# Ledger of designs, part 29: peptides against a protein of PDB entry 6RGO

Target 1, 392 residues: chain A of PDB entry 6RGO
Amino acid sequence: MALKLLGFNQDATCFSVISSNKGVTIYNCDPFGKCFELEKSTSNDEELDFLVEMLFSTSLIAVVDKTIGASKRKKLKIVNTKRKATICELTFPHEIMDVIMNRKIICVVLKSDQIFVYDISCMKLLRTIDVRGEKLKSTSKFRNSEAVGDIGVRVSLSTDNNSILCYSSYSKSDKENAPLNDIVVFDALKCIQINVLPAVHQSNIVCIACSPDGMLMATASEKGTIIRVFKTIDTENDEPILVNEFRRGSRPSRISEMKFNHDNTLLACVGESDTIHIFALPVTTTEADANEDDTLQQSSHSLSSSINGLQYISKGLANRFGKIIVSKIPTQSQQRHVAYIKIPENAKYRIGFPKDTTNTIHICGEDGNYLVYSIPRNEVGPCTLVKSNTFD

## One batch from the design tools (peptide)

Design b1_p13_2_s4 (made by RFdiffusion4, then SolubleMPNN; from b1_p13_2 with E3K E5K E12K)
Fold by OpenDDE base, seed 4:
Structure b1_p13_2_s4 (fold): chain B 392 residues (1-392), chain A 13 residues (1-13)
Amino acid sequence: as target 1 above (392 residues)
Amino acid sequence: DEKIKELQELLKE
């Protein structure tokens, strides 16, 4: 049977699959088993295509049937899985490309490069973000660049209630083919732009992950060789803070998904390669726990190490071409993975981090494998398989 | 709206 993976929910308690014969199936991870099935509406041997986004372990799913005709591709259904009933349906002017949600917000990405932001509690439209319209304010030419294939606006939403939305935007460069290589950080609840990270890659961004708390964001370009991690809200001298730069590999390979674990200590990536890579992030010690008043009088030896001021020689090459302020993202030493999982070649996998076990990763494959791995913390090496299940 | 009530119930799960 041809399986197509839709992915894990926000806390990796469930994953969704398209089965060519059955339609959409949602599996529970623990205990492993089918929790919901949505039958195909047609007897035709048409290739099934769906978007399904599940809200955590709730009975709420968002569904887009992309299988048949241009009309269905524009319809978002909010479904109660317990009742197997559509609660509401929204129709969009363009094809739905992506749907993401948390307990507060639904974001709907259209083929028009529009993002519709809804309050989930009432399905009220809060904002329409027109990523092309923002580009056109900076660049006078409507290039109908038919987005060749799979390049479009990418989004990621924090799983918390702060609802930090990160999306790819067009660079303000006067180039007729400005890439989708800027990131906008947006408060989806307040409908306010918080930050803009310009030119985070040289090519289009094809993958974005927001941390669960919305404080970090990971980005990957079409090359998929380098992953960059930024702070979302915080800036240093009005410039974006690069936290990490990771090397996935030396060869180009598309990254399809990235995720942070719950405590922002790990970033996983999966894509077209035979390897899921897991990277360690520096533990941001929130200074909050330093208030344990342990009065131990250890003596004040003032080692005044004089850190010599490295003068930044700004070589002013004032060439007359418009200052593309390529913010020199400080060349942090490219870190490698700390852990990895080998997956079958040509099998598409999806990843999820469970909330309660920060050193565990859930993966599922179009090969019909659901796998749980333990992530080593003290050594660089392979993850250990903890659980294995199969699905059809 | 009954639909909004149902939606708000599911959001509490």
Scores: peptide ipSAE 0.660, ipTM 0.972, DockQ to the pose 0.783
Fold by OpenDDE base, seed 1:
Structure b1_p13_2_s4 (fold): chain B 392 residues (1-392), chain A 13 residues (1-13)
Amino acid sequence: as target 1 above (392 residues)
Amino acid sequence: DEKIKELQELLKE
């Protein structure tokens, strides 16, 4: 059967899949099994497409039927999975491209490059962000959205209550074809822009991950060779703080998903390559925990000896046009993965970090495999398979 | 009202 992966929930306790024959199925990770099924509404052999966002382990899901020919691609349904009932339905002026949520906020991304921000507790619209709106004063040319494939506004939201929203925006360029290579950091609760990171890549950003606490973000371009990690809020001399630059590979390969673990010590990436890469982040010692156990310092020191050469190259070369270009970290200073998982080349995988085990990763494949891996702490190497299950 | 109440109950799970 053809499976399409929708992904894990925020705490990796569940994952969602589309089965061509059944519709949407949600699996529980532990104990492994089906916890919800949304039956196919049509008898037609049409390729099913859905957006499904689950709110942690709750009975709340957001659902969009994106099936071709379905007059539902503009409708968001909030569903109670225990009751199999629609609580709320919203209709948008344009096709829904993405939906993301936490316990406070739901964001809806439209094909129009608009982001609708709602208070999830009452489904009240807080803000409409028009990512094109800053440009539309100059160029009325609707980019014919037919020929520009999977290039749209990307979003990521912190899983905490701070509700930090990171989204890709168009660089301030007089060129008709300015890339989506700026990042805006937005407080979704206060509805204020808090930071702008200009030109974080040379090409369009295709993947963004926000840390659970909203203090970090990871970005990848269409090339998928370099992942950059930035501070979201903090700036140095009004310049963006680049924390890490990771090299996934030398060959271009699309990154489909990135995730931080719950303590911001690891960043995983997956995509069209045969390898899930896991990178170590420097532990930002907040000044508060300087008092306790000497014993944890020894394990961090072995990885930190490779990190000590990363002087904060915060000094973006201000180009003659006042644009801060994020200085490329020298290729020698680009960090590699600390761990990896080999996956089948033709199978799409999704990733999730469980809350309770910072050194464990959950993965699921369109090959019908759900796999749990242990991540090595002190050595660069393969992850160890701990548990496997199959689904259909 | 009832729908918002149900939504708020699910947000507490």
Scores: peptide ipSAE 0.653, ipTM 0.970, DockQ to the pose 0.782
Fold by OpenDDE base, seed 2:
Structure b1_p13_2_s4 (fold): chain B 392 residues (1-392), chain A 13 residues (1-13)
Amino acid sequence: as target 1 above (392 residues)
Amino acid sequence: DEKIKELQELLKE
């Protein structure tokens, strides 16, 4: 049977799949089992496509039927899974490309490069962000969306109540084909732009991850060779703070998903490659807790791998247009993964981090495998398989 | 609105 993965919820307690025969199924991770099913409303011959976002372990899901020929591609349904009932339906002027949510905000990304921001508690529109409108009156020719496939606005939202929204924006270059290589950081509650990170990659950004607390953001371009991690809010001399630059690989490979763990110590990435990569982030000790005097000299030989926090002062080569180009970190100073998982080639996988176990990762594949891995703490190496389940 | 009430109940789960 053809399975299509929709992904994990915010805390990796559930994941969603499309089955060609059944429609949408939501699985619970522990105990493993089906918790919800949405019946197929279309003929057997149509390839099913859906967006399904679950709000944590709640009975609230957002659903978009993206199936070809369906007049439903512009419709967002908010569904109560316990009642199997639609609470509300919103219709948009354009096809829905993505939906993200937390306990405060729901964001809807359209094919028009618009982001609609709603207060989830009442479905009131707070803001419409026009990512193209920030680019001056350049001609309304819809990029013929036929040839240039999956290049659109990318978004990520903090899972906390601060509701930090990170989205890709068009570079201010006068070129008709300006890349989506700027990032905007937006307070979705206050509807205020907090920060702009210019030209974080040379090509279009295809993947963004916000940390759960909204303090960090990871970005990857179409090349998928380099992942950059930035602070979202903090700046140094009005410049973006680059925290890390990770090398996934030397060969181009698209990254489809990235996630931080719940304590911002790990970043995982998955995509078209045979490998899930897990990177360690430096623990930013907030200086605040330095006052409690407890002199317990436990000589933990923490091998302080002196991750020399290379304060990459972006020597912003002020290019002639005043855009700070993030200087390429020398290949020798690029950090590699600390852990990895091998996955089948050509199987699409999704990743999730459970809240209660910062060194555990959940993965699921279109091969019908749900796998739980333990991440090594003190060594660079493979993750250890802890649990395995199958689904159909 | 009953729908808003239902939505607010689910957001507390």
Scores: peptide ipSAE 0.656, ipTM 0.971, DockQ to the pose 0.784
Fold by OpenDDE base, seed 3:
Structure b1_p13_2_s4 (fold): chain B 392 residues (1-392), chain A 13 residues (1-13)
Amino acid sequence: as target 1 above (392 residues)
Amino acid sequence: DEKIKELQELLKE
């Protein structure tokens, strides 16, 4: 049977799949088994397509029927899985491209490059973000979006209550073909823009991940060779907003999903390659002022790798030319993965990090495999398979 | 609204 993966929920306790014969199925990870099924409403041999976002382990799901020919591609349903009932339905002016949520916010991304931000508790619209802005409405003939591949506004939302929304935006270049290579950081609760990261890649951003706490953001372009990690908020300290640059590979390959673990120590990526890559993030030790006076002179040779090469272009000129935040980080500073998982070639996989085990990763494949891996802490190498289950 | 009550109950799970 053709399976299509929808992904894990925020805490990787469940994952969603489309079965061509059954419709949408949600699986529980532990104990492994089916917890919800949404039956196919149509008898037609049409290829089923859905968006399904589950709110953690709750009975709340957001569902969009994206099946071709369906008039439902503009409709968001909020469903109670215990009652098998639609609580509410929202209709949008354009096709829904993505839906993300946490315990506070639902964001709905439209094909029009609009983001609708809702308070989940009452389904009240808080903000409409027009990513194209008012100026670009006049000249953009709707690109016949059939031929220009899956290039649209990408979004990621923090899983915490701070509700930090990161989204891709068009560069201010007067070129008719401005890339989606800017990032906007947005407080979805206060409805304020916090930050703008200009030109974080040379090409369109195709994948974004926000950390659970909203303090970090990872980005990948269409090339998928480099992953960049940024602070979402400018610290008052002249610390670089770009905290990490990771090399996934030498060959171009699309990254479909990235996720941080719950303590921001790991970043995983999956896509069209035969390999899931896991990168270690530097633990920002908040130096809690341990005022403990203990004089132990242990000469910890801080490997201050002197990143001397960051020419601080002074604050004054940056406002006029756009801060090229992507200084030419020497190719020498690109870290590789610390761990990896080999997956079958041409199998699409999704990833999730469970909350309680920061060194465990859940993966599921369109091959019908649900796999739990242990991530090595002290060595660079393969992850160890801990548990496997199959689904159909 | 009963629907809003149901939403608020599910958000507490």
Scores: peptide ipSAE 0.654, ipTM 0.971, DockQ to the pose 0.775

## One batch from the design tools (peptide)

Design b1_p14_1 (made by RFdiffusion4)
Fold by OpenDDE base, seed 2:
Structure b1_p14_1 (fold): chain B 392 residues (1-392), chain A 14 residues (1-14)
Amino acid sequence: as target 1 above (392 residues)
Amino acid sequence: EEIEEIQELLEEDP
């Protein structure tokens, strides 16, 4: 049976799968089992294509049926999984490419490079973000590039109530051939642009992850060799703060997903490679707890000590305008993974971090495996398999 | 009705 992974929910308590025979199935992670099934609307042997975004462990899902015709691809259904009923339906001018949500906001990404931002509590449109901008609407020959890997706007939303939206934007130089290599940080609640990170990669950004608290973001380009982590809100002398630069590999390989854990100590990435990589982030000491007593010098030799703080490197990626925004960290000083998981070649996997266990990662594969791994704390090495289940 | 149902579902998972 062909499986297509839709991914984990925000806290990795559930994951969604398209089964070629059944339709959309949502699995609960613990206890492992089916919690919802959306049957096929058609008896045809057509390849099923859906977007499904689940809101945490709630009975609220957003569904886009992409299987049949251009009209369905423009419809977002809000579904109550307990009632198995559509609550409401939104229709968009263009095909829906992505849907992300938290408890406050739904963001809908269109093939037109528009982001529609809704207040979830009343389904009110708060903002339409036009990433191409109004001046480019005239020459929008939609690249009907039938290429399965269409370079569109990428988005990530904080899972908290602050609702920090990070999205890829076109560089200012040559708008027709400009790469999607800028990042915009947007307060989705206030509808205010907070920050702009220009030219964070040389090529199009294909993957973005926002931290749960919205304070960090990770970016990867089409090359997928380097992952950059930035502060979202904070700036140094009006320049973006690069917190980390990680090297996934020497060979180009597309990254399909990245996730932070709930305490921003780990970043995981998955894609077309046989390896999930997990990177350690420096613990951001928030200055708040400076008042409690100096006494417990317990020498927890956390691996944090060897992460010599990459100095705020304001100096090195020459933007096309000669502004040096991100230093070339020498290839030898680029941080590697602290942990890894080997996955089958050609199996697509998705990743999620559970809320309660910061050193645990959930993964699921189109091979029908749901796997729980323990992440090593004090050594660089493979993750340990803790639990395994199969699904169909 | 529709909005009330959405609001109920938003409160299901604290």
Scores: peptide ipSAE 0.610, ipTM 0.950, DockQ to the pose 0.827
Fold by OpenDDE base, seed 1:
Structure b1_p14_1 (fold): chain B 392 residues (1-392), chain A 14 residues (1-14)
Amino acid sequence: as target 1 above (392 residues)
Amino acid sequence: EEIEEIQELLEEDP
């Protein structure tokens, strides 16, 4: 059967899939089993496409029927999974490309490069962000760039109540083909722009992950060779703070998903490559722990490779147009993965980090495998398979 | 009604 993965929920307690024969199925991770099924409304042999965003382990899901020929690609349904009932329906002017939520906010991304921000508690529209409108003020011509279906606004939302929204924006270039290589950091609750990270990659950003607390953001471009991690809110001398630069590989490969673990110590990435990569993040010691003089000689064997390179984004070449190009960290200082998982070639996988086990990763594949891996802490190496289940 | 049901679901513990 052809499976299409929709992904894990925020805490990796559930994942959703499209089965060609059944429609949308949500699986619980532990105990493993089906928890919800949305039956296919049509007997047609049309390739099913859906967006499903689940709010943690709750009975609240957002559903978009994206099936080709479906009149519903502009409709967001809020569904109670226990009741199997639509609570409410929102209709948008354009096709829905993505939906993300937390306990406070729903963000709806349209094919028009608009982001609609809602207060989930009352379904009130808080903001419409027009990512193109900022571009059009600079470029008088609507290029109907038939957006090659892969290039659009990318979003990520913090899973906490602070509701930090990170989205890709068009770089301020006089060129008609400005790339989606800027990032905007937005407080979705207050509806204010907090920060702008200009030209974080040379090409379009295709993947963004926000940390659960909204303090960190990971970005990857179409090349998928380098992942950059930035602070979202904090700036140094009005310049973005680059925390990490990770090398996924030397060969170009699309990254489809990235996730932080719950404590911001790990970043995982998955995509078109045969390998899930897991990177270690430096623990940001909040200054608060500096005062407990407790001499517990925990001989944490220093896999302190000297991450002394807080490379200040040196004022790289201020090109004549005042664009801060994020200076490429020298290839020698690019960190590699600390752990990896091998996956079948051409199998699409999704990733999730469970809340309670910071060294565990959940993965699911279009091959019908749900797998739980243990992440090594003290060595660079493969993850260990702990649990496996199959689904159809 | 619709909003009340959403609010009840937002209060569900995971």
Scores: peptide ipSAE 0.616, ipTM 0.952, DockQ to the pose 0.772
Fold by OpenDDE base, seed 3:
Structure b1_p14_1 (fold): chain B 392 residues (1-392), chain A 14 residues (1-14)
Amino acid sequence: as target 1 above (392 residues)
Amino acid sequence: EEIEEIQELLEEDP
C-alpha cells in the first residue's frame, strides 16, 4: 500500500499517515494502535494529499484536503476526532502550504508567503504576516511551480505556551532572486517581532525547528550539510546568538525535518539520506555561582612585560554592516552527530521526541514501520532498537 | 457552540 507520512504530534504520543486505501489514519504510539481514521471523500484512485496537525493527545486536529481542486486546498477544517465532526472551517485567499499549532496558537502558511496567526481558543486572527512585504508584491509573478519541493516560507512554533514562531524571510538584497535565508523570531501571542537573524545560510532555508521552550532554533539550507543552532533572544551578556554548528555530512542532502528533545539536550534530523543524525547540544549549565570562597592566596609573581603598541582601531564601524551573525566560525568547530539511526534508502521517515524519555526517539517510515530507539548517552554510536510495530 | 467545543478539547490533555 502507498503510505505518506504526515508526522508526529508535539510530544510524539501519536503520528499521522495517509493510506491510499483508507485516507488519514492517526496511530497512538503507546499502546500502539489506530486511534482515528478520516475516510477519503473520493472513490477514485487519486493520490491523496492532506495536511494534518494534531494538538498533542487531544481530540483536536487541523485538516487540509489537498487532493483535489484549488478550493479544498484553501480550507482549514478544525475536527473533533472523538465526534468525527468538523467544528469549524476557515477559508484562505491562497493554497495552504503548512499548518502548525500549540495549545494557544494556530499558524497557517499560504502559497502567497503569508502567515496567518490565530488564537486557537477563539479562532480569532491575531496577525497576518506578509513575508514578501509590500515592495515584492509588484514583481513576483506567482511561481506556478508545481515543483515538488518549491522554495517557500518555512515555519516552526514552540510547543509551549510562550508560542515563539520562527520563520524564514527574504534577504533585503535588491536582487530579484533574494534567497529565503533570513530568520524572523516572532512572539505569536503578543504579535511582536523579537529578533531578525540575517543571512543565516548562503542559500534558501528549507528546514527550521524551534525548541519546545522557544529558546533555541535550528536551521538547515538546501545543501543540508550544515545545521546551525541559534538562541532566539539576544542575551544581555554579548553571548553569540549562534550557539552550535553541526555537520550532518559532506554531501548535499535535503533535510525534511528537525526536532529538539524536550530538555533541549538533543537535536535530531531526517531527510533524503539513509541516516537519522542526532546531535548533542551543550547543556547550558547555569553554573550556580558556587561562591566557594577558596581564599588560596598563592602569590604568583608580577611578570610585567610591557608589550605596548597595538592601537585601538575604534569599535565605531561595526554598526553599519548589519550584524554578520555568521562570523566565519572556523570550520574546526563543526561538531558531528553523537548518535545515528540507519533507515532504508529512499524511505521517507519522520521523527518525534517523547516528553517523558529524553533519550528515546520515535520514528515512523513510509515502509509501514513505527520504531522506538534508545539514544546512547556517553558513547558516539548507533541507537538501539527498543520497540517495533507495523502499520498499513 | 463551536468555540466552546474547541475550549473543551484544549483541556483534554493537560
Scores: peptide ipSAE 0.617, ipTM 0.951, DockQ to the pose 0.829
Fold by OpenDDE base, seed 4:
Structure b1_p14_1 (fold): chain B 392 residues (1-392), chain A 14 residues (1-14)
Amino acid sequence: as target 1 above (392 residues)
Amino acid sequence: EEIEEIQELLEEDP
């Protein structure tokens, strides 16, 4: 049977699949089993296409039927999985491309490069973000560039209640074909733009991940060779803070999904390659105010090591072409993965990090495998398979 | 009604 993966929920307790014969199935990860099934509405041999976003392990799902007819592709259904009933339906002016949610917010991405932000608790529209309209304010030419297949606005939402929305936007370059290579950071609750990261890649951004707490974002371009990790909110001298630059590979390969683990110590990526890559992030020691009073007097040694080495790279060639603020992303040493998982060639996989086990990753494949891996902490190497299940 | 049901579902998984 042809399976199509929809992905994991926010905490990787469930994953959703499309079965060509059955419709949408949601699986629980532990204990492994079917928790919900949405039957195929039509007996036609048409290829099933759905968007399904599940709110954690709750009975709340958002569903878009993309299988048949341009009208259904514009409808978001909020469904109670326990009742197997639609609670409400929203209709949009354009085809729905993506749906993301947390406990506070639903974001709906349209083929028009619009993002509709809703308060989930009352299904009230908080904001319409018009990414094209923002471009048109910067670039005078209405090119109806039909978003050719895979190029469109990408979004990621923090899984926490802070509801930090990261989305790709068009660069302010006067070029008729400005790439989707800017990132906007948006407070989805307050409906305020927090930050703008200009030109984070040379080409269109095709994948974004927000950390669960919304403090970090990862970005990948169409090349998929380099992943950049930025702070979302914090800036240094009004410039974006690059936290990490990771090399996935030397060969171009599309990244379809990235995820942070729940403590922001790991970033995983999956895509068209035979390898899931897991990268280590520097632990930001939040100085937890350990106001524990413990009196131990240990002594004063003042190691004053003066690392002076600010190499001034030369001023010369900057003159003639307008200030492309190539944000001097500090030349961080491109780090490689610390761990990896080999997956079958041409199998699409999705990834999720469970909340309770920061060194565990859940993966599922269109090959019908649900796999749980342990991530090595102290060595660079393969992940260890802990559990395996099959689904149909 | 519809919104009350959504609110109940938002409370199912703390």
Scores: peptide ipSAE 0.624, ipTM 0.952, DockQ to the pose 0.828

